# Peptides against a protein of PDB entry 8BZL, part 5

Target 1, 228 residues: chain A of PDB entry 8BZL
Amino acid sequence: SYDRAITVFSPDGHLFQVEYAQEAVKKGSTAVGVRGRDIVVLGVEKKSVAKLQDERTVRKICALDDNVCMAFAGLTADARIVINRARVECQSHRLTVEDPVTVEYITRYIASLKQRYTQSNGRRPFGISALIVGFDFDGTPRLYQTDPSGTYHAWKANAIGRGAKSVREFLEKNYTDEAIETDDLTIKLVIKALLEVVQSGGKNIELAVMRRDQSLKILNPEEIEKYV
Target 2, 242 residues: chain B of PDB entry 8BZL
Amino acid sequence: SRRYDSRTTIFSPEGRLYQVEYAMEAIGHAGTCLGILANDGVLLAAERRNIHKLLDEVFFSEKIYKLNEDMACSVAGITSDANVLTNELRLIAQRYLLQYQEPIPCEQLVTALCDIKQAYTQFGGKRPFGVSLLYIGWDKHYGFQLYQSDPSGNYGGWKATCIGNNSAAAVSMLKQDYKEGEMTLKSALALAIKVLNKTMDVSKLSAEKVEIATLTRENGKTVIRVLKQKEVEQLIKKHEEE

## One batch from the design tools (peptide; made by RFdiffusion4, then SolubleMPNN)

Design b1_p8_3_s1 (from b1_p8_3, 5 letters changed)
Fold by OpenDDE base, seed 3:
Structure b1_p8_3_s1 (fold): chain B 228 residues (1-228), chain C 242 residues (1-242), chain A 8 residues (1-8)
Amino acid sequence: as target 1 above (228 residues)
Amino acid sequence: as target 2 above (242 residues)
Amino acid sequence: SNADRLYE
């Protein structure tokens, strides 16, 4: 008998492998996403890059397309697979539909991919959650979250990973229209949220900002300190 | 807990992939492999554990494999798994060359294999590869490069790193002695010998127990060279005199 | 730990 990964229902109706995959996500470093008025911001806890490691190869935030970026928590190798598939889909969509994907579309694609991996006797679920942010072609900022089950929802703000609970609690209290009134305030909100769980201040935070009709910008440490 | 230990592609209740972790543990028992990036080249140094006089000398290197004209790798872990993966690397590189009429970029080759490794952690009926690899290469995009990959399919770029036996100690030594921006291939070779001398479970480092390959650029071409025993002996001698 | 290297 092939020792196949079996995602099956328990007698009480649970998909344990999916739930366990969610536990894998919690082992990842914290990521936060916030939708502002004309900006989307992703912030991540920097895992201490080992001395002598090339920082270029350590990316928790990645672009899926010009108008969409993603942060993830969980198994890094799993994330790479999802990212690659999503990138291909984004390009395919541009070729076939002649428009960039909407953030919802690509989220749904990723979610569907994840769901399929929960419904196969020969595959385990992806051990990742993702925050997907970007702009639709109409200029609307979007934030979505997807988890190992393939479920996805739109959010104003959310967090994933180890410190997600604390970050979410902070966001629930502090996310207001006033708090996101400007781009700078939105960025500040993300930083403050991450500082709830990140030790050693702004040096351990990576921020990515996408503004309307602009490319993804990763802020350098000096830029981050201006907001702290 | 044992149920999750025996199945290859299932999460534990805590979200762990034990088979992947165990594969990584197995690599810790393999011979030491070092990689060091220099300004003018990149090198691999690997421990030779199987010095059998009866081994046919046909194999120039036991642990260092040429992948294409621009890349080489060293392996730590299960030999049979290593052979499969190195063959796959060569095939991937060749397919790319045929398709695009140019050599595959270094990172793309690494990621292609890492995707395969990852698949063996996610698809049922397969076990993880018990192999970590160090990759050295040159391409027109990033120049000289050093990568490390593990059984999970994770990879990273490095200035210097180590896999296999006593890798943690080796990495610590590399962190102490590696001078960023000032590393020549000559100094890198000396550093490799220094680290191997301290990390290998041998009383005395001998040229017979060490394989070293360098990757350089000469006249616009990549040159991959395995050092001769005499050259390695000279490096060891120089180290002992210091 | 090996486990820590798997997650980001």
Scores: peptide ipSAE 0.352, ipTM 0.779, DockQ to the pose 0.793
Fold by OpenDDE base, seed 5:
Structure b1_p8_3_s1 (fold): chain B 228 residues (1-228), chain C 242 residues (1-242), chain A 8 residues (1-8)
Amino acid sequence: as target 1 above (228 residues)
Amino acid sequence: as target 2 above (242 residues)
Amino acid sequence: SNADRLYE
């Protein structure tokens, strides 16, 4: 049934549904990730929370495990599915292998999941990209990106979502060893990068930081303002 | 492009899921349903459109469903879809209770159903559910809670919200009149009547056309109560006198 | 818009 053949090759070799899923990602708010020396930082553009909405239920940054967190851009419901699957895998890995996942491992898992949804009949691609950050057990900070196609790469810094191009251009110019020399400088870099596309300053930015052997910390607005 | 709106699970060139959007649009034509969170309880107020003289008024609930001892929901959209989803909610809640010997947390029940909804937007051969839900509940983690979910499988927590017909106008009114931290169940009921009176597509609000349920805590137990018609009449009368 | 509600 043609109704089941969602992702097929075009005559010119394109997977249009994957490409269109990438367009869906661009509709998402901007997320940025930066790997510092001993810190990983995620920053996201806050979507205006509707009055009377509980902010607790609006999360663009989430923990996958104690040592891994993720930001996404694209379809919110799709993201939830991916996040839940990743969390289960992280726990499963701890049980079966008796060690937490490496950032690369969980990234590969997510990537594989996405890839399957590009090749299986009756499934559409996930409409999300993700920035996955964390620390390996050896203390190495990591940053990975995945896209709807199931590809993934390691990055020093990257951005996804509607403002990703501008943010990436900023990072390409400003990501230096000096710019990430300290944790504070790394955080400042992320904020400055987001300010390229975010209006109204620090009030519309959410920041999460993870340091070696520390849990994910979401900065409060007051803490963010200190860096602006 | 019509080419991309006729299939349930494909992206448009712009990255849109039109069938999901259309499902959401369809819900806009359903009867109005409100949810309001108060300090001492949470309520659902829903428009009753199916009024038949032979219906047993004592037991009839068109849009409000008890899910378990601690949660209830209201539905806006396709009735048959709603029945499937409400049944699924009850099953999920029961399975959790059996497995963990504790009631399912409110948000977990909501997310479980939302995962099902999402699946119907991603897998071929399926259409999105034409249903939005409001969930009210109590759990030991967050106390009284109000959630809204839509056909996409997205959900959120709310202090007050509305789904169905004229939901945007209702939400606007709620934003104006809802006082955070000061809302009593009594005031919430009054607010619900006020909003329904303005948003329902009726000339005059009557008790027969409104269903209201409250969820409260009494002696450490959750009490879900559907208001009697006489009680609703009194609320309407009070509103008219103001 | 309904579309805007789908994306984050």
Scores: peptide ipSAE 0.352, ipTM 0.788, DockQ to the pose 0.759
Fold by OpenDDE base, seed 2:
Structure b1_p8_3_s1 (fold): chain B 228 residues (1-228), chain C 242 residues (1-242), chain A 8 residues (1-8)
Amino acid sequence: as target 1 above (228 residues)
Amino acid sequence: as target 2 above (242 residues)
Amino acid sequence: SNADRLYE
């Protein structure tokens, strides 16, 4: 049988392949995003990197453009495709519109891409969720999440992956104006949130910070330990 | 449950891609391939299983393929799939060279193929490639490099790794014996022989059953060399004397 | 496991 119709409605109205793709996301390590006042922070659970693996090639946080970063959970190979497409779009936008993308724009682009893969014949959904953070040209920090379905929303804080539920519960309780009053407090909030699900402390956490008019900065382990 | 096993590009209820996992499992039955990164070079060592007396000796490398002047790969898995992928790698590398008038960076070549592999896991009517690859190369950006890719389109850089039969055991041995920062090509070759001797299901390791290629830099040029049988014999002999 | 290698 030509498996052309991969994502179809069930009799009860479910798109099972989309739901199952969401389950694939849950197999990914945890990622968390927090929007501060003048900072956006991404934190991810480090998957145990094999001793002989080059750490350079194991990245869960990536830049899409100078003003936009993304963390993902789910299928790594799928993520690469999405990231590449997003990067191309960011560059294309700069060329055609002569301005960098807004975080919402690129999120919508990614979401649309994902949605198309839920409706196209012979394609399965992407098995990834993404946290997309950055700054709009007006200096406003933004955080968006997108899922395999192509749905996206803006967030103050959110989490994806295996430990997302616990992290979200923590954030719901602890995300206050006071908790994000400073950049350092915002970073600390992300670390504390991740520590709800990450074992062995700060050694298993990767953090990325983007401040207004600054490029993405990946914190080294020593920098992370200062916040723990 | 059986329904999800038969379709090539669908998620299971648990979010698994079984066909990809099965492709990876199939690779475990293929001959062992090792890659080791050294300070002064990188090597591939592969098990040669098809030894037939009537084979024309002109077949120097069954499992190691030169991709361009700066890269080579070894394959584990379905031979026909491997041939398709290696040809594609060569084409990609050549097209890049023609377009940009410079060699394709190692990781870009790996990524390009991985995108193809990934596509075969996402687009219907296709099955995953039943092949894992080890890539060795040199470029001006990162120097000597070793990569591994699998049927999913996932890849990673490695200091040392193994694919194929008994790969887990081989990786364990590599982890034990690989000394970061102190690995010479000579020591890497010795390590390769040591690991192959333990991982190959043969009573005695022979040069006829092992292919080794080294990638080095000489006078600002990349040199990819497949070791002669005599050289491999010497390596084996040296190991047996240790 | 092979499955674990697919997800990040």
Scores: peptide ipSAE 0.364, ipTM 0.795, DockQ to the pose 0.778

Design b1_p8_3_s1 (from b1_p8_3, 5 letters changed)
Fold by OpenDDE base, seed 1:
Structure b1_p8_3_s1 (fold): chain B 228 residues (1-228), chain C 242 residues (1-242), chain A 8 residues (1-8)
Amino acid sequence: as target 1 above (228 residues)
Amino acid sequence: as target 2 above (242 residues)
Amino acid sequence: SNADRLYE
């Protein structure tokens, strides 16, 4: 019954709670990230926001800093904790180092946080994966993915959540230099990827775009439809 | 597998937190609470179930709590848990006021408590709070606001929503009747009575079984008022005549 | 479902 303990290995070397946390991620709506030449794009499946719900409070994409944004899949409340910690770290870094964080740095920070929660006997793993995108100070676009285990890698494109497998398969097939030659094409790629799993087109998609030296821009539905 | 049902802070093989889900289920059996946002105010309406004649102190409000001068909440779930959380909300609000010399923004107060709730789902040796809350408030950033939070620490802003018994049906009714941009506090009150009348498991809605609080702005100040029984009676009467 | 409300 090793799977009942938070921080124990099974006889065969598995950390079941971490694996189960990964399953929790799959219950989340799909998020996709793509790194272009001079652009990073996050797309998320909009859960049917209840008609009377304030859309402002339902955000799957959030800014961590001016140069970094994140999309997540999994437990919403867990995500809030991670986001808050990351934001604090970004500000702290600016204060102490006098430069914004690199995307890799903040990803590593988040990953380390998650990892610690896998070793503490008094804590369960975070039930979230995250796509972290942004620009380093030198203007290099970056995309990272992290999971409940604390593992992280850099990606050209990736997806998380319930439809991630299908989206990844699409991206593996369609991510080419030609497909990301322009900002518009990159955005289009993300939309097409999401449409593999999202029904009813642009109305159920949220897109965030970050260009070099520009702030995060969330596209409105009309803007998204231009690419569909 | 039932082996995960009784343990807190563990994921099932399917990635579920059963204790959180069960807490939410328990809340579904609690008294109904409604919140409705209007253009000129926001209201809470809550079912009062415990009317005991031998109660020494007629508490003006059993389920609606004033948090500070600009916010109030209603609770569905375990009473003892509710008391702890409402007290915590008040403390958070006061600490903020002391530190910043300004009232805490509504959403920030909600999130602060939600972080606590979340912690009780992640840290060992704790059980989730068996409580959902509706928050009403006003701040200079977003004006009148309505929020809902659950045992997971998740929250959202709403134009109208319901927690507790028959909440799903109530939400459905609210979706049908709520007119965005045209909702006055008067209309909201009428809507609240309408929904409660249909969702409460009572043969006849009476003023003694309903608590209603409104939050408005008067002369640049927030006014939180619990309606008197007579006022509630009038609302019920009007509904019955329609 | 309650489960669905926990995940985003």
Scores: peptide ipSAE 0.340, ipTM 0.767, DockQ to the pose 0.805

Design b1_p8_3_s2 (from b1_p8_3, 4 letters changed)
Fold by OpenDDE base, seed 5:
Structure b1_p8_3_s2 (fold): chain B 228 residues (1-228), chain C 242 residues (1-242), chain A 8 residues (1-8)
Amino acid sequence: as target 1 above (228 residues)
Amino acid sequence: as target 2 above (242 residues)
Amino acid sequence: SNADKLYE
């Protein structure tokens, strides 16, 4: 039945449900990723946590494995599905291949998952974009971005969500070798980029940092303020 | 734009899922359910709408369901949907217990159901569940816990929250009166009565119209207890005297 | 709004 044909081509060749899913992403708060020399940094606009809500359960940045983390923008519930599937794949890969995933591998997995939901009958696209960062086993820092269509690309820096355009414009102007010369400078770059769209300064920013051979570190507000 | 609100699993041009939003709206018309986390326990308080004298009294509760030895939930929304989801929760919990020989962590049970709820928002030929849930539980990882989930499959942990009719007003009251770190179960019960008295669409709060369950730890075991009508009456009386 | 609750 035609009711099952959710994602179909328009007469002019558009996949409207995919495009509309991209609009859903724009409803999400801003996330930014930057690849430094020996560091990857994710920054997100912190949504105001309601009073009495447990902050532990409000996460825009999550670990997929010890060497990979991601930030997303868009539908929260959709994101959870993708995250869980990715985590399972990371563990499966460790079991079957006896090595952790590369950042590209897990990105491709996520991208493939998203793509299937754009082509399968009776499924709508995922309403999320993701920034995936981490380190390959050879120590190379990586940053990838995926969108609802299932496309993915490697980036030096990128942004997703409602303020992505402004953040990207900032990054295009300010991402230089000098700007990422040190870990601290890289972190500062992310903060400055987010401040283009975040009104309440450092208090409304969440930052995650991953360095080579180190676990994901979520910076506390005091640490963030040092960079502002 | 009626095309996008009549289909269950499509995005609008603006990226909205109208059927999910409508399901959430429908829940706003359901009976009020409250959850409050205390230092020494957690409670659910729910409006009881079916008070017919011929109803079989051999039941746990109308709106509060025991899920396992360590968890219970309350439901706001479509009763039939609630029954399906509560059964699923019990099955998930039991499967986990059988597989791992330990009780399922509270958040894992919540997320498992939320994944099911989410699926009904993404796969064609289905409608979202018209149900929001409050979960109370205890586990060794986080102790006493309170969660809320909605038709989208989204969930969150809470110190206190409300779903159903007049939930926004209830939440506001909870924000005003909830004292973080100082909430005893006794105080939580009093707060629940206070909030229900103001948010329920009744002229006078009565014990017959309120269900309350508490989850506590005694001698290293979780105890889930539905308060007797007399106990609820006493709570209401105390509130009226203040 | 209900819509706002769905996105982050």
Scores: peptide ipSAE 0.378, ipTM 0.789, DockQ to the pose 0.771
Fold by OpenDDE base, seed 3:
Structure b1_p8_3_s2 (fold): chain B 228 residues (1-228), chain C 242 residues (1-242), chain A 8 residues (1-8)
Amino acid sequence: as target 1 above (228 residues)
Amino acid sequence: as target 2 above (242 residues)
Amino acid sequence: SNADKLYE
């Protein structure tokens, strides 16, 4: 019944709106995150941009802070809200604590935000999952995943969105210490993983890399082709 | 009352927000609005459907609203919703100006409203706004800009786009005829007329049924001008002669 | 479709 209250448990203990929000995530294009030794990589299936659309306004990967970036799958508008709040929190943390957020901290913040939207009778859950990557101040690369329920976990590699299952299966088979031994190999791993679900090759992939003590870099198509 | 909670936009079992989709469908029945970005300006062209002779004050622009000195928008959808949103845009722009002593950047104004739209899709007791908007503007950051937003709170920048009735067909035509990097305001105006002539459900395009506004820069100032009926007539005539 | 426009 579409008329059910947003935050009501089913008799069997399910939060239907949260589960349905997870279904919304599956409608999003695929995003992949991989933690390397000294690099974190986000790869996304590039949604076909309309010919007359400004590419500047189409972003599936965004920076939350200098040391943290995020990819999402699901409702685009919901993602914007989460991103904005996360950015504010990152800045607030810098001002208050005088240190950048840890990747875990900001993940927990986002997770808590999502969770609150599952308990308020006047709010629906966010229809997004997110891959959050970055470096802690100690130089440790991190990858976290959040879902609409507000749960979060640390990962070596993970995927979200439409092709997530296939990508995860690939990663489970191919993620090894050898596969991430170098930055280039790590990037290649992400590309290969995405190619499991992306038909048009490297042209439909967007990659973002963050290396230790470096800013987020979005690779151009030519750079991506070098890894294909 | 609990009754309003039942009106909350909720996810379907398939993860869809039907009320948002339905709001978008409603916009498809609204009058056509076009936006075209040129090198030397940006324009909005909108269909005037309510030509009632008994209207006391022909609002200078029924569908095109000036938001501030640097931005204007056109609306497609529920008129009452449009009025609320356009008013909100003006308020946001004004508050920003007061706070920062400079005009709000175009994209920031768009996103501010989009956040409101999104909220109406997420918070209980509210329905989505049945309105899509085209925004034209100029700022010092990106120059001339064209944006589109929909009931979901999504937005995007465009070189050219269309909302409302027959928008898909209009977009297709724009894709065919829009010449990137070579678009002058003059050519954009001609293109707008061409597309409207084909997409409007009228036998003959007339100046009374079309509103056009241009945004240009003159002497370091933004100029928003609604074309006079005679000017629109000339554009139509020129199109008919080609 | 309208639905497709909502998700990324």
Scores: peptide ipSAE 0.380, ipTM 0.783, DockQ to the pose 0.787
Fold by OpenDDE base, seed 2:
Structure b1_p8_3_s2 (fold): chain B 228 residues (1-228), chain C 242 residues (1-242), chain A 8 residues (1-8)
Amino acid sequence: as target 1 above (228 residues)
Amino acid sequence: as target 2 above (242 residues)
Amino acid sequence: SNADKLYE
């Protein structure tokens, strides 16, 4: 079997296919995640939805379970595969362990999946990064990031995609305890961060909010404008 | 640079999947397929390119395939690939029906195939399918639906869209003329003819070169109907008179 | 571009 799609080490120790997958992520629109005190917020840059496209089918933010949601940047079709597997795992965990997954658990699962695709013969890496947010059963808000390599870390705030660098720089300067003191301030922080890279204001931003013991809420454009 | 062009499932240094992009490019050379969602139905219109007088059996539909009682699709791209995918769609739909004793929801069927397409972009030893599909269907969840999928395994729902030759121009025309909330199946048919007349690389649009299927609901049942040649002729004639 | 359609 010509398993030509092998992620192999270069002579200098690089996994080029992983690095190139990271470049694929940069082609995606920007996503931002911020952990507040009792809230997690995801914001994404909306690609201009084609006028005749059904908005329902264009989603960069999705629920993995009642207590976990994810935003991604990169290959859309790849993301769907990861999301579906993550959802299955979340449900499986509920059935077998009789508790919902922790945010770290499902992140680790996704990361492991990605890592396997960097090492499996005949498979290319996933061309996606993900921001995974949610609440653990103890009510602790969590934010994790995964990349094509399968690495993952916990974050206070982070960004992925095309404008991630600028957004991260903004967050590094502006993420303070005072800036996330309230839910509204946390939301505002995400919006301000996205506005560093998003043109035309709030119309091109999608925001999702998860509060403690609440399900994922996607804000409508009117709600977003209140924070601009 | 050539190395990345020859391998089917590798990223370029710029993070591109060239084989997927090339598959999409290939579809641009295929016959035009249109889909239009209306309030009271959904339609597919497809270009017939192979008109052979000596064909014994005029296949009523060359490019439009009934998938199940509630869904149909049209294809643009490599014929052999299309046949494989349409067969797979039918199998998926049938397996679902057998397992759950109800028809597969439209989007689930689309996503199932899209997952297959995606796999062919990620697993070595396989090339992407050189096929885009338009799906029309009805289910109890979302009613009438129109979807488009491409070789990447990406898909989207649409009010109106086009794949194949001159698809960009067709989409532009659809954007201009599609009236949201006011589209009847009758108006959609007229729009389809209008767009095909302008986008097909033919001197004159004729009924023999166009296949049209409509999906409607009658008495709580989905009806998929391929228009007769005479009906298509009437639509063309009406357009020429406007 | 076709490339742009692949990424979100």
Scores: peptide ipSAE 0.296, ipTM 0.698, DockQ to the pose 0.780

Design b1_p8_3_s2 (from b1_p8_3, 4 letters changed)
Fold by OpenDDE base, seed 1:
Structure b1_p8_3_s2 (fold): chain B 228 residues (1-228), chain C 242 residues (1-242), chain A 8 residues (1-8)
Amino acid sequence: as target 1 above (228 residues)
Amino acid sequence: as target 2 above (242 residues)
Amino acid sequence: SNADKLYE
């Protein structure tokens, strides 16, 4: 009976399937997000791609809309579902409201989606956390984080995945107004944070940068090395 | 190890809904929220547990939500469940306003949500919401009001009550100190600090760990205000001096 | 703890 595969409360009030989903996130590679003054930066640890695998097919950073991008940690297949639904919602919002989504709006949408999967029979929670960054239409940079439970918060900086704890500790220590005074310093902060967990320097890091009124830019390895 | 039934909407042989009880148990581990009704206003006070340095400094109320111009609520329990329910409350209130061109009465909003909660305990395939709420509001029918609801869909009006961690002890203290008919908002605030100081498992009560919102009437309009940290500090200081 | 993240 598949009826046993539901998210239920334990006697002590725990939702074990949600907690286990959070553990699943920790199996994912590390992602970090930092909000600067006029920039948002996502950095991810690159997993070793098989020699015959097309590197372009393995993306942990994706655009949800022109003004919003997301990095995730956890189950890749689950992430695809969330990303697709989020993209559809972004487009729908543009059609119905005639404005792009705010970062908070799309985060709340994703969070609600995740929450529903924790309260529906025959469904398991999504095994993903996400960092969602972008700009509101008024030009305000935003960073949000979601987890498998459907909780979300706004952050100055945060990390998800296997090395998240170490990265967060670094960010707590090093995130200052001075450290994000310029776009370049903000990017440098992200790289330094990732280097706490990632071995072999900039070769194993992917960085995405979004500036005000600009599209998402994925930095090439040479550009990353300039900041190392 | 008592095997809890994985089925969410079934009665036990004793007639108990264990999943609802377990949801309530979960709420017991959440931060403390209390509400106090006064003659000239109502307040919510909530324990703030999520203090992270990297959180965005935007006006952040962790547990207190404005529902409309005349109502606010505080939540104890699962955060994601709370977000869904608070959003639903806002939608219900807005739909009512659009339909009737007047604000929804406080009790009617509470009842509408309670019906939803109840449905999640009766219809198969869903788990109960792991959330209890305190509602504060004003309407032309009953004036200032305080309500409490739980995962079962039950609700009640209160002069003062508490949900979350150590709620039983808090309620006991409120029963001892609450004076019916003589409670001013000022006195209610003092009482809230007193109860939180004893109920929260902290060595010293700090303003950073407490959120307080007041609902008052000024010039025929409802005013919902979250107290600034400095104001909360003053309340704590005053309490320590007594 | 993971549990702490679940609750307000």
Scores: peptide ipSAE 0.097, ipTM 0.751, DockQ to the pose 0.054

